# Ledger of designs, part 15: peptides against a protein of PDB entry 3JWR

Target 1, 323 residues: chain A of PDB entry 3JWR
Amino acid sequence: TRELQSLAAAVVPSAQTLKITDFSFSDFELSDLETALCTIRMFTDLNLVQNFQMKHEVLCRWILSVKKNYRKNVAYHNWRHAFNTAQCMFAALKAGKIQNKLTDLEILALLIAALSHDLDHRGVNNSYIQRSEHPLAQLYCHSIMEHHHFDQCLMILNSPGNQILSGLSIEEYKTTLKIIKQAILATDLALYIKRRGEFFELIRKNQFNLEDPHQKELFLAMLMTACDLSAITKPWPIQQRIAELVATEFFDQGDRERKELNIEPTDLMNREKKNKIPSMQVGFIDAICLQLYEALTHVSEDCFPLLDGCRKNRQKWQALAEQ
Target 2, 298 residues: chain A of PDB entry 3JWR as posed
Amino acid sequence: TRELQSLAAAVVPSAQTLKITDFSFSDFELSDLETALCTIRMFTDLNLVQNFQMKHEVLCRWILSVKKNYRKNVAYHNWRHAFNTAQCMFAALKAGKIQNKLTDLEILALLIAALSHDLDHRGVNNSYIQRSEHPLAQLYCHSIMEHHHFDQCLMILNSPGNQILSGLSIEEYKTTLKIIKQAILATDLALYIKRRGEFFELIRKNQFNLEDPHQKELFLAMLMTACDLSAITKPWPIQQRIAELVATEFWEQGDQVGFIDFVCTQLYEALTHVSEDCFPLLDGCRKNRQKWQALAEQ

## One batch from the design tools (peptide; aimed at target 1 K194 G283 A287)

Design b1_p20_1_s3 (made by RFdiffusion4, then SolubleMPNN; from b1_p20_1, 12 letters changed)
Fold by OpenDDE base, seed 5:
Structure b1_p20_1_s3 (fold): chain B 323 residues (1-323), chain A 20 residues (1-20)
Amino acid sequence: as target 1 above (323 residues)
Amino acid sequence: DKEYEEAREILEKFLEEMGK
């Protein structure tokens, strides 16, 4: 395609030029081509292209395929969300100095997972899928959408001309897919709630050890969640804009819940309760976000900008909630 | 998975209460 030709022939700017190492990164001003170029740079600077012998054209095609398999009519859970998740992962690995704590396969898996974790998202949560008796709800009892996202990820990875993992051994391939699956599933907030207590307790007791395979898996899950939720850490103008996108998608679900399921939506998804967004954001930060970024910062102090951003945005939302 | 269901219930309750 012309798009592939353009991407494959383009000069890829440095990470510094693209600012993809910054925790404050914004994609708002970037074209789709530029987001793809950023993605190439992430793979290159993480040594994934060289270490796993990726062909440039195959990587370009894969990126475009991933982007294509996000829906354009979904307000938040689209390519830009996935791209921002991956960028946060890249920043956490580089600027946050987590790269040296992980294997190349883990890094490869995390980056693929970040880009793929919401593939074919439909703008509705697992609860809606379950209540609507969608066919996917019959295939999976828990983490319905996350299983679907992984299935889509696997489909793309196995598609002709998209096989970025073809340079891996069979064992490396199996390991990578396992980690990708675990990482994508970890983006289910229910799983986060289920598992976070163990992680926080290990941190609190100073017993956290990445050499333990179970704790490594746990950390990768927490890191994925931290990147997935990283919009809450962004500079306030960026946070506000993203919050509006999230609200739009939630309200769209609420409207569908009324129309299709004949149920009253929760306040979070109720368009009529838009004025509750600031207080809801404070609640979300307190219940879900703060402790995670505190724990992540404990693992790597260079991740502090995420925690600091989260705290600053909490203050901003609280101020709005008091008005 | 009982633990998952408990976590899901916690999440759902939280999401329901966030606006209150």
Scores: peptide ipSAE 0.448, ipTM 0.915, DockQ to the pose 0.823
OpenDDE base, seeds 1, 2, 3, 4: peptide ipSAE 0.446, 0.440, 0.440, 0.435; ipTM 0.913, 0.913, 0.911, 0.912

Design b1_p20_1_s4 (made by RFdiffusion4, then SolubleMPNN; from b1_p20_1, 13 letters changed)
Fold by OpenDDE base, seed 5:
Structure b1_p20_1_s4 (fold): chain B 323 residues (1-323), chain A 20 residues (1-20)
Amino acid sequence: as target 1 above (323 residues)
Amino acid sequence: DEEYERAREELERFLRQMGD
């Protein structure tokens, strides 16, 4: 395609120029081409292209395929969300110095997973899928959408000209796919809630050890969640704008719940309750986000900007909630 | 997975209560 030709021929700017090592990064001003260039830079600077002998054209095609398999009519869970998740992963690996704690296969898997974790997202949560009796709900009992996202990820990885993992050995390939699956599934917040207690306890007791395979897996899951939720850590103007996108998508779901399921939506998904967004954001930060970024900062102090951003945004939302 | 179901229920309760 012309798009592929343009991407493959383009000079890829440095990570510094693209500011993709910054936790404060915003994609709002970037074209689709620029987001793809950023993605190439992430793979390159993490040494994934070299270490796994990726062909440039294949990587470009894969990126464009991933981007194409996000829906444009979804307000939040689109390519830009996946891209921002991957950028946060990149920043955590580089600026957060987590790269030195992980294997190349783990890094490869995490980056692929971050970009792929919401493929073909429909702008509705697992609860809606289940309640609507969608065919996907018949295939999977738990983490319905995350299983679908992983299936889409596999489909793309196995598509002609998109096989970015072709340079891996059979064992490396199996390991990578295992980690990708675990990482994508970890973005189910129910799984986060299930597992976070173990992680926080290990941190609290100073027993956390990345050399333990189980703890490594647990950490990768927590890191994925931290990147997936990273919008809450962004500078306030960016965070507000992203929160509006999230609210838009939730309200769209609420409208569908009324129309298709004949149910009254929860306040979170009720456009008539827009005035509750600030208090809901505070609740979300307290219940889900703060402890995660605190724990992540304990693993690597260089991840503090995520925690600091989360705390600052909590204060801003609290101030709005008090008005 | 009973633990998953408990976690899912906790999440659902939380999401419902966020507006309260």
Scores: peptide ipSAE 0.511, ipTM 0.925, DockQ to the pose 0.810
OpenDDE base, seeds 1, 2, 3, 4: peptide ipSAE 0.502, 0.492, 0.502, 0.495; ipTM 0.924, 0.921, 0.922, 0.922

Design b1_p20_2 (made by RFdiffusion4)
Pose (drawn by RFdiffusion4):
Structure b1_p20_2 (pose): chain A 298 residues (1-255, 281-323), chain P 20 residues (1-20)
Amino acid sequence: as target 2 above (298 residues)
Amino acid sequence: SSTAEALEETLLEEADTNLA
């Protein structure tokens, strides 16, 4: 509760000061309070704060709530992951220049979604919770964890003093939630795989076009995956360290080059055809693929 | 490589199982 006091009264530094406009950004050295501050700057500089009548008091409580609903004991899938994703999402809209390509309702949804796309993640994959017959598997059909992440995001938005959406017309609120649900579900790697082929062709055939309502919401799913694992596009020292965490969390459940080829370069290449200013992601990606390949050969 | 092929197969199998 004091954490709210201190936060809801501190000055939010500029985006330039926070270097959150950068695809090469890192959080290793930020405090907890600082990361929440960057998030406020994100909402602010995306005009989300003014266009949706958000009170500084409420947004702060909500951000803090999401922070506390990520598990600390979880190796990689903790708050800093949701944060590093939202920052990548933020950097994509700004420096990658996509904000000029989509509505205010969509921007708000993507940010809220990127922040909460893994809420309460217990450090285990959909495959495991299904094979271990976790009650969550009994409750949800497909995309089990991602359904849960959303159930949580919504639970928090309905919490008192957390309705950062309270300023929306009922129609606005209704469709924003629809997009948020779609965004969070799209972070299921299975859906990314079962859908990406369709998108990779519209790109390949120089046919892809945003105006098309459907082609757009497909891209929105591809954008979510693009930020969800943007960690692979980081400078080597960072990618080195964050790969260490994904490493431990996986080994805990058990108790890189093939993946980048199979999952990543394919995607970031497509994102750059859609937006050239998004190339740093593709550059950083193959750059790390280069270092991992060299290590794989010892 | 063989490792990459095995990884691809595992990920596709898991994707099919998850969305079944």
Fold by OpenDDE base, seed 1:
Formats: sequence, C-alpha cells, structure tokens
Structure b1_p20_2 (fold): chain B 323 residues (1-323), chain A 20 residues (1-20)
Amino acid sequence: as target 1 above (323 residues)
Amino acid sequence: SSTAEALEETLLEEADTNLA
C-alpha cells in the first residue's frame, strides 16, 4: 500500500527526538505516520529488531495492520490508546530501567501485547458484551474482550507479510505467545483487582523476587496494567483531555445501554452525571492507581514519575470535586 | 472513599461477572 511504502521508506527519528522515553509523552500532536515511526523506534531501541532478526518491511506492515484493526469510531479504546500504552511500556523499560530486569522475550511480548491489547475494541466493556448477548460472550466466559484482543493479535501475527516473530525458534515463539496472552488478559481490571493483593503483599514483606517464575508473571501483569492506566499519570492538560475521551466512550455505552438494553447506566456511564467525573477520578486513583504506581516504584525507583504524576492529578481532580 | 468503593464494587462486579 502507499502507506506501507511511505512508512518503510521514512527515516525513523531517534527516541530522544520523538520523546518516547518521557513519561510525560503526548501523542496529540503526532500524525498516524509519526505514531508508526515511534513504534518502529521502540522495537529498534529495545534491540528487538536485531535480536529477533525482524525485516523492516515486515515490522512496518505489522504495525500498520495492528493500527488498522483498531476502530476509528471509538473515542478512547483506539490505536492512540494502544500506542500510548506501548509508549509507557517503552518509557518504563528504558527510563524506568525495567529493561535490565526482563528477558528479551519478555520485552518483545510486552511491547506486542501493549500495542495489541485492545484490538477491535468496540467502545463497550465486558459487562455490556455479556448483557447484550453478543456472540463473543458465548465464546468466552471470562475476560471476553481480552480474549478477543488476543485472538486478533494472533491473527495479525500469523497473517502473510506480518510475521514479525518468524526469526524466533519454536520454543521462543511459544514462550512469547504465552507471555503475550497473559499480558493481554492482565489488562482486564477485574483480573488486576484479583491479583494485585499478592503483588502488594510481596512488596510490603520485601519478598518480591523476579527470579521466581510466578512472581515474574505477576510483575508482567502489574506492569501491563500500569501502562494501560498510564493516562492518569500524564501532565494535567493531557490527563484532562484523555479523561474527556474516556467519559465520551463511557457515555456512548450508557446511551446504548438505555436504548438497546433498557437499563439505567451506572454513574460512570451516565451522561447526566458528568458533574461526578472529578470525584469518580479521585475514587479511581485511590482505589486502583496509587498503590500500583507505589509498588512499581518500589521495584524500580526510576518509575517514580508515574507515581508523582498520579499524585498530582489526584490533587487536581480533588480540587475540581470541591467546586 | 464512597466513590472509590463504588468503583471497586463496579470493577468487582464486572470481575465477578467476568469470573462467574
């Protein structure tokens, strides 16, 4: 395609030029082409292109295929969300120095998972999918959308000319796919809530050990969630704009719940309760985000900017909730 | 606190719906 030719021929700027190592990164000023260039840079600077012998054209095609399989009519859960999740992963690996704690296969899997974790997202949660009796709810009992996202990821990885994993051994390929699946499934906040207690307790007791395979898997899950939720850590103007996108998508779901399911939406998805957004954001930060970024910072102190950003945004949301 | 709890409850209900 013309898009592939343009991407494959383009000079890929440095990570420094693209600012993709910054936890404060924003994609708002970037074109779709520039987001693809950033993605190439992430793979290159993580040594994934070299270590796994990725062909540049294949990587370019894969990135464009991933981007194409996000819906443009979804306000938040689109390519830009996946791209920002991957950028946060890259920043956590590089600036947060988590790269040195992980294997190349784990890094490869996490980056693919971050880019792929919301593939074909419909702008509705698992509860809506289940209550609407969607065909996906018949295929999967748990983490319905995350299973679908993984299936889409696998489909793309196996598509002709998109096989970025073709340089891996059979065992490396299996390992990578296992980690990708686990990482995508870990983006179900339901699973995060279920598993986080074990992680926090290991940190609290100073018993956390990345050499333990189970604790490694747990850490990768927590890291995925930390990157997925990373909008809450961004500089306030960025955070506000992303929160508006999230609210738009949730209100669109709530409108559909009323129209299609004849149910009253929750406050989070109720357009009429827009004035509760600041207090709901404070609640979300306190219940979900703060402890995660605190624990991540205990694993790597260089991740502190995520925690600091989250704390600053809590103060901003609290000030709005008091008005 | 109450909004955090309600969000946790919603996420837990979604979790239970996703875990049931």
Scores: peptide ipSAE 0.023, ipTM 0.697, DockQ to the pose 0.748
OpenDDE base, seeds 2, 3, 4, 5: peptide ipSAE 0.022, 0.023, 0.023, 0.022; ipTM 0.698, 0.703, 0.705, 0.695; seed 2 fails the geometry check

Design b1_p20_2_s1 (made by RFdiffusion4, then SolubleMPNN; from b1_p20_2, 9 letters changed)
Fold by OpenDDE base, seed 4:
Structure b1_p20_2_s1 (fold): chain B 323 residues (1-323), chain A 20 residues (1-20)
Amino acid sequence: as target 1 above (323 residues)
Amino acid sequence: SAEAEALKARLLAEADELLS
């Protein structure tokens, strides 16, 4: 395609030029082509292209395929969200120095997972899918959308001309797919809530050890969540804009819940409760985000900008809630 | 190798089954 030709022929700017190492990164001003170029740079600077002998055209095609399989009519859970998740992962690996703690296969898997973790998202949560008796709810019992996202990820990875993992050995391939699956499934916040206590306790007791396979898996799950939620850490103007996108999508779901399911939506998804957004954001930060970024910062102090951003945004939301 | 690619394809199929 013309798009592929353009991407494959383009000069890829440095990570410094693209600012993709910054935790404060924003994609708002970037074209789709530029987001794809950023993605290429992430793979390159993480040494994934070289170490796993990725063909440039194949990588370009894969990126475009991933982007294509995000829906454009979804306010938040679209390509830009996936891209920002991957960028945060890249920043955490580079600027946050998490790269030094992980294997190349884990890094490969995490980057693929970050980009793929919301593939074909419908703009509704698992509860809606289940309650609406959607066909996907018949296929999967729990983490419905996350299983679907992983299925989409596999489909793309196995598609002709998109096989960026072709340079891996059989064992490397198996390992990578396992980690991708675990990472994508870990983005179900229900699983995060279930597992985070173990992670926090290990950190609190100073018993956290990445040499332990179970703890490694747990860390990768927490890192995925930290990147998935990283909008809450962004500079305030960016945070506000993203919060608007999230609210739009949630309110759209709430409207559908009223119309299609004849239920009153929760405050989070209730358009009539938009005045509660600031207080709900404070609650979200306190209940979900702060401890995670605190724990991540304990693993690597260079991840502090995420925690700092989260704290600053809490203050901003709290100020609005008090008005 | 062709055998390796065939095995990878099988592993993908098995992974799909694990999603059900």
Scores: peptide ipSAE 0.027, ipTM 0.642, DockQ to the pose 0.017
OpenDDE base, seeds 1, 2, 3, 5: peptide ipSAE 0.020, 0.021, 0.020, 0.020; ipTM 0.643, 0.628, 0.660, 0.637

Design b1_p20_2_s2 (made by RFdiffusion4, then SolubleMPNN; from b1_p20_2, 9 letters changed)
Fold by OpenDDE base, seed 1:
Structure b1_p20_2_s2 (fold): chain B 323 residues (1-323), chain A 20 residues (1-20)
Amino acid sequence: as target 1 above (323 residues)
Amino acid sequence: SAEAEALRKRLLEEAEELLS
């Protein structure tokens, strides 16, 4: 395609030029092509292209395929969300120095997972899928969409000309897919809530050890969530804009819940409750986000900008809630 | 189930069409 030709022929700017190592990164001013270029840079600077012998054209095609399999008519859970999740992962690995704690396969898996974790998202949550008796709800009992996202990820990875993992041994391939699956599934916030206590307790007791395979898996799950939720850490103007996108998507779901399911949406999904967004954001930060970024910062102090950003945004949302 | 697997396959095929 013309898009592939353009991407494959383009000079990929440095990570510094693209600012993709910054926790404060924003994609708002980037074209789709530039987001793809950023993605190439992430793979390159993490040594994934070299270590796993990725062909440039194959990587380009894969990126474009992933992007194409996000819906454009979804306000938040689109390519830009996946891209920002991956960028946060990249920043956490590089600027946050987490790369030094992980294997190349883990890094590869996390980056692929971050980009893929919401593939074919339909702008509705698992609860809606279940309540609407969508065909996907017949395939999976729990984490319905996350299983679908993984299936989409696997489909793309196995598609002709998109096989970025072709340079891996069979064992490396299996390991990578396992980690990808675990990472994508970990983005189900319900699973995060279920598992985070173990992670926080390990941190609290000073017993956290990445050499333990179980604890490693747990950490990767927490890291995925930290990147998935990273919009909450962004500079306030960016955070506000992203929050509007989230609200738009949630309200669209709520409208569909009224129309299609004849139910009153929850406050979070209710367009008429827009005035509750600030207080709900404070609640979300306190209940979900702060402890995660505190724990992550404990693992790597260089991740502090995520925690600091989260704290600052809490203050901003609180101020709005008091008006 | 076989029905679930058939559905999964169909969904993947539809996704593949998006790649073309």
Scores: peptide ipSAE 0.068, ipTM 0.769, DockQ to the pose 0.021
OpenDDE base, seeds 2, 3, 4, 5: peptide ipSAE 0.022, 0.028, 0.027, 0.022; ipTM 0.572, 0.700, 0.736, 0.600; seed 2 fails the geometry check

Design b1_p20_2_s3 (made by RFdiffusion4, then SolubleMPNN; from b1_p20_2, 8 letters changed)
Fold by OpenDDE base, seed 4:
Structure b1_p20_2_s3 (fold): chain B 323 residues (1-323), chain A 20 residues (1-20)
Amino acid sequence: as target 1 above (323 residues)
Amino acid sequence: SSEAEALKAKLLKEAEELLA
């Protein structure tokens, strides 16, 4: 209640002041209140508040509810990750000029999805959830956590005083929820790997067309992944710090895999193989990231800072791997 | 409208059921 009152009464700084249009943005120096203010600014500057008649207090409550439903004891997949994903989405929409290619409903859905995509993340991946016989593994067959994240998103959106979508028509609401679901599910890297080839091929052949509904859906999925992985694009000092958070969480999972599941963790999650991090980061960039940011930059050249950042960080990681 | 909100609630419930 006090937090809500403080947020709702606060003057929201401009996007310029908050630097939330910058691809180089870092949240490390921001308080939780400031992250919430940034989030309000994202909704406002994307015209979502005005176009969908959002009540300020409802939006504030919703933001705080989303933040509250991220765990504090998870090193990486916490509110700050979701916030950074949303900020990258905002930057891609504004500075990257993707906004001009999307409908207001798609933009609304993507921003909600970005903020919500890891709700109640437990610091372990889907493989761990499956192998540990977690109750969630009984509910969902694939993309277990992403289904759970979407479920949490729906719960919040439907909670009294949090209904930021109340101003939408029935058809708009249906469309928005569909896109939110698809966007959250798209953050499963397994699905990304499955679908990215189609996207890259369309780009390569110069056949990519956002007016095609299937290709639009594919693009939104790729854009979500690009924002979710955007830590790899950040200036090197930021990238290093985030990589430490990721490594911490992965090593924690690896430790649990040893203790709880009696299995040897993969190198990525093996604390004893910390010296492999630089080479693994190079491999991750090459296998997962580079082509995505290349393709995104092809769709909108103003997204080049993401690609450039990824390339620069590859060089930095490669240099460390050679030591 | 209240009818619209009721329908939204139904759609949410259906969406939740589809996740199971």
Scores: peptide ipSAE 0.040, ipTM 0.697, DockQ to the pose 0.017
OpenDDE base, seeds 1, 2, 3, 5: peptide ipSAE 0.021, 0.020, 0.036, 0.023; ipTM 0.611, 0.588, 0.730, 0.640

Design b1_p20_2_s4 (made by RFdiffusion4, then SolubleMPNN; from b1_p20_2, 10 letters changed)
Fold by OpenDDE base, seed 2:
Structure b1_p20_2_s4 (fold): chain B 323 residues (1-323), chain A 20 residues (1-20)
Amino acid sequence: as target 1 above (323 residues)
Amino acid sequence: SEEAERLRRRLLEEAEALLS
């Protein structure tokens, strides 16, 4: 395609030029081509292209295939969300120095997972999928959409000309797929809520050890969630804009719940409760975000900008809630 | 190698079966 030719022939700017190492990064001014260039730079600077002998054209095609398999008519859970999740992962690995704590296979898996974790998202949550009796609800009992996202990820990885993992040994390939699956499934917030207590307790007791395979898996899950939710850490103007996108998607679901299911949506999904967004954001930060970024900062102090951003945005939302 | 690719495809199919 013309798009592939343009991407493959383009000069890829440095991470410094693209600012993709910054926790404060914004994609608002970037074209789709530039987001793809940023993604190439992430793979290159993490040494994934070199270490796993990726062909440039294959990587370009894979990136474009991933981007194409996000829906354009979904307000928030689209390519830009996946791209921002991956950028936060890159920043956490580089600026947050988590790269030094992980294997190359884990880094490879996390980056692929971050880009792929919401593939073909429909703009509705698992609860809606269940209640609407969608065909996907017959295939999976829990984490319905996350299983679907992983299935889409596998489909793309196995598609002709998209096989970025072809340079891996059989054992490396198996390991990578396992980690990708675990990472994508971990983005179900229900699983995060279920598992986070173990992680926080290990940190609190100073018993956290990445050499333990179970604790490593737990950490990777927490890191995925931290990147997935990283919009809450962004500078205030960026946070506000992303919150509007989230609200738009949630209200669209709530509207469908009224029309299709004849139910009153929860406040989070209720367009008529738009005035409660600030207080709900405070509640979300307190219930979900703060402890996670605190724990992550205990693992790597260089991740502090995420925690600091989250705290600052809590103050901003609280001020709005008091008006 | 072509053999390695066939094995990767098989492993992918096995991984897909673990989705259900």
Scores: peptide ipSAE 0.025, ipTM 0.560, DockQ to the pose 0.017
OpenDDE base, seeds 1, 3, 4, 5: peptide ipSAE 0.017, 0.023, 0.008, 0.017; ipTM 0.569, 0.640, 0.461, 0.545; seed 1 fails the geometry check

## One batch from the design tools (peptide; aimed at target 1 N125 S127 G283)

Design b1_p21_1 (made by RFdiffusion4)
Pose (drawn by RFdiffusion4):
Structure b1_p21_1 (pose): chain A 298 residues (1-255, 281-323), chain P 21 residues (1-21)
Amino acid sequence: as target 2 above (298 residues)
Amino acid sequence: AEETEHEENLELGEELAEHLM
């Protein structure tokens, strides 16, 4: 509660000061309070704060709530993951220049979604919770964890003093939630795989076009995956360390080159054909693929 | 040889992705 007092009264530094405009950004050295501040700057500089009548008091309580609903004991899938994803999402809209390609309802949705796409993640994959017959698997059909992450995001938005959406017309609120649901579900790697082929062709055939309502919402799913694992596009010292956390969390459940080839370079290449200013992601990606390949040969 | 190595990497990546799903 004091954490709210101190936060709701601090000055939010500029985006330039926070270096959140950068695809090469890192959070290792930021405090907790600082990361919440960057998030406020994100909402502010995307005009989300003014176009949706958000009160500084409410947005702060909500951001803090999401922070406290990520598990601390979880290796990689903690708050800093949701944060590093939203920053990548933010950097994509700004420096990658996509904001000029989509509506205010879509930008708000993507940001809220990127922040909460892994809420209450208990450090285990959908495969495990299904094979261990976790009650969550009994409750949800497909994309079990991602359904839960959303159930949580929504629970928080309906919480008192957290309705950062309270300023929306009912119609606006209704469709924003629809897009948020789609965004969070799209972070299921299975859906990324079962859908990417369709998208990779519209790109390959120089046919892809945003105006098409359907082609757009497909891309929105591809964008979510692009930010969800943007960590692989980081400078080597960072990718080195964040790969250490994904490493521990995986080994805890058990108790890189093939993945980048199978999952990543394919995707970031497509994103750059859609937006050239997004190339730093592709560059950083193959750059790390280079260093992991060299290590694989010892 | 390079093509075989690339295929082996893709199979490995696919197996890992399936595990992660």
Fold by OpenDDE base, seed 5:
Structure b1_p21_1 (fold): chain B 323 residues (1-323), chain A 21 residues (1-21)
Amino acid sequence: as target 1 above (323 residues)
Amino acid sequence: AEETEHEENLELGEELAEHLM
């Protein structure tokens, strides 16, 4: 395609020029082409292109295929969300120095998972999919959308000319797919809530060991969630704008719940309850985010900007809740 | 009052987490 030719022929700027190592990064000013160039730079600077012998044209095609399989009519769960998740992963690996704690296969899997974790998202949650009796709810009992996202990821990876994993051995390929699946499923916050206690207890007891395979898997899950939720850590103007996109998507679901299911939406999804957003954001930070970024900062102190950003945004939301 | 508001905010935050799923 003309888009592929343009991307494949483009000079890829440095990570410094693109600011993709910054935890404060924003994509708002970037074109779709620039987001694809940033993504190429992430793969290159993580040594994934070299170590796994990726063909440049195949990587370009894969990135464009991933981007194409996000919906344009979804307010938040779109290509820009997945791109920002992957950028946070890249920043955590580089600036947060987590790269030195992981294998090249784990890094490869996490970057693919971050870009792919919301593929074909419909702008509705798992609860809506269940209550609407959607065909996907018959395939999967739990993490319905995350299973679908992984299926879409696998479909793209196996598509002609998109096989970025073709340089891997059979065992490396199987390992990578396993980690990708686990990482995508870990973005179900219901699984995060169930598993986080074990992670926090290991940190609290100073028993956390990345050489243990189970603790490694647990850490990769927590790192995925930390990157997925990373909007809450952004500079306040960026955080506000992203919170508006999230609220828009939730209100669109609530409007559909009224119309299609004949149910009253919860306050979060109720357009008439917009005034509760600041208090809900404070509660979300306290219930979900703070302990995660605290624990991540204990694993790597260089991740502190995520925790600091989260704390600053809590204060901003609290000040709005008091008005 | 502050403790009740904090508990209500935590409940709303857990609900928000359930809805991001």
Scores: peptide ipSAE 0.138, ipTM 0.790, DockQ to the pose 0.708
OpenDDE base, seeds 1, 2, 3, 4: peptide ipSAE 0.123, 0.109, 0.116, 0.117; ipTM 0.785, 0.776, 0.776, 0.777

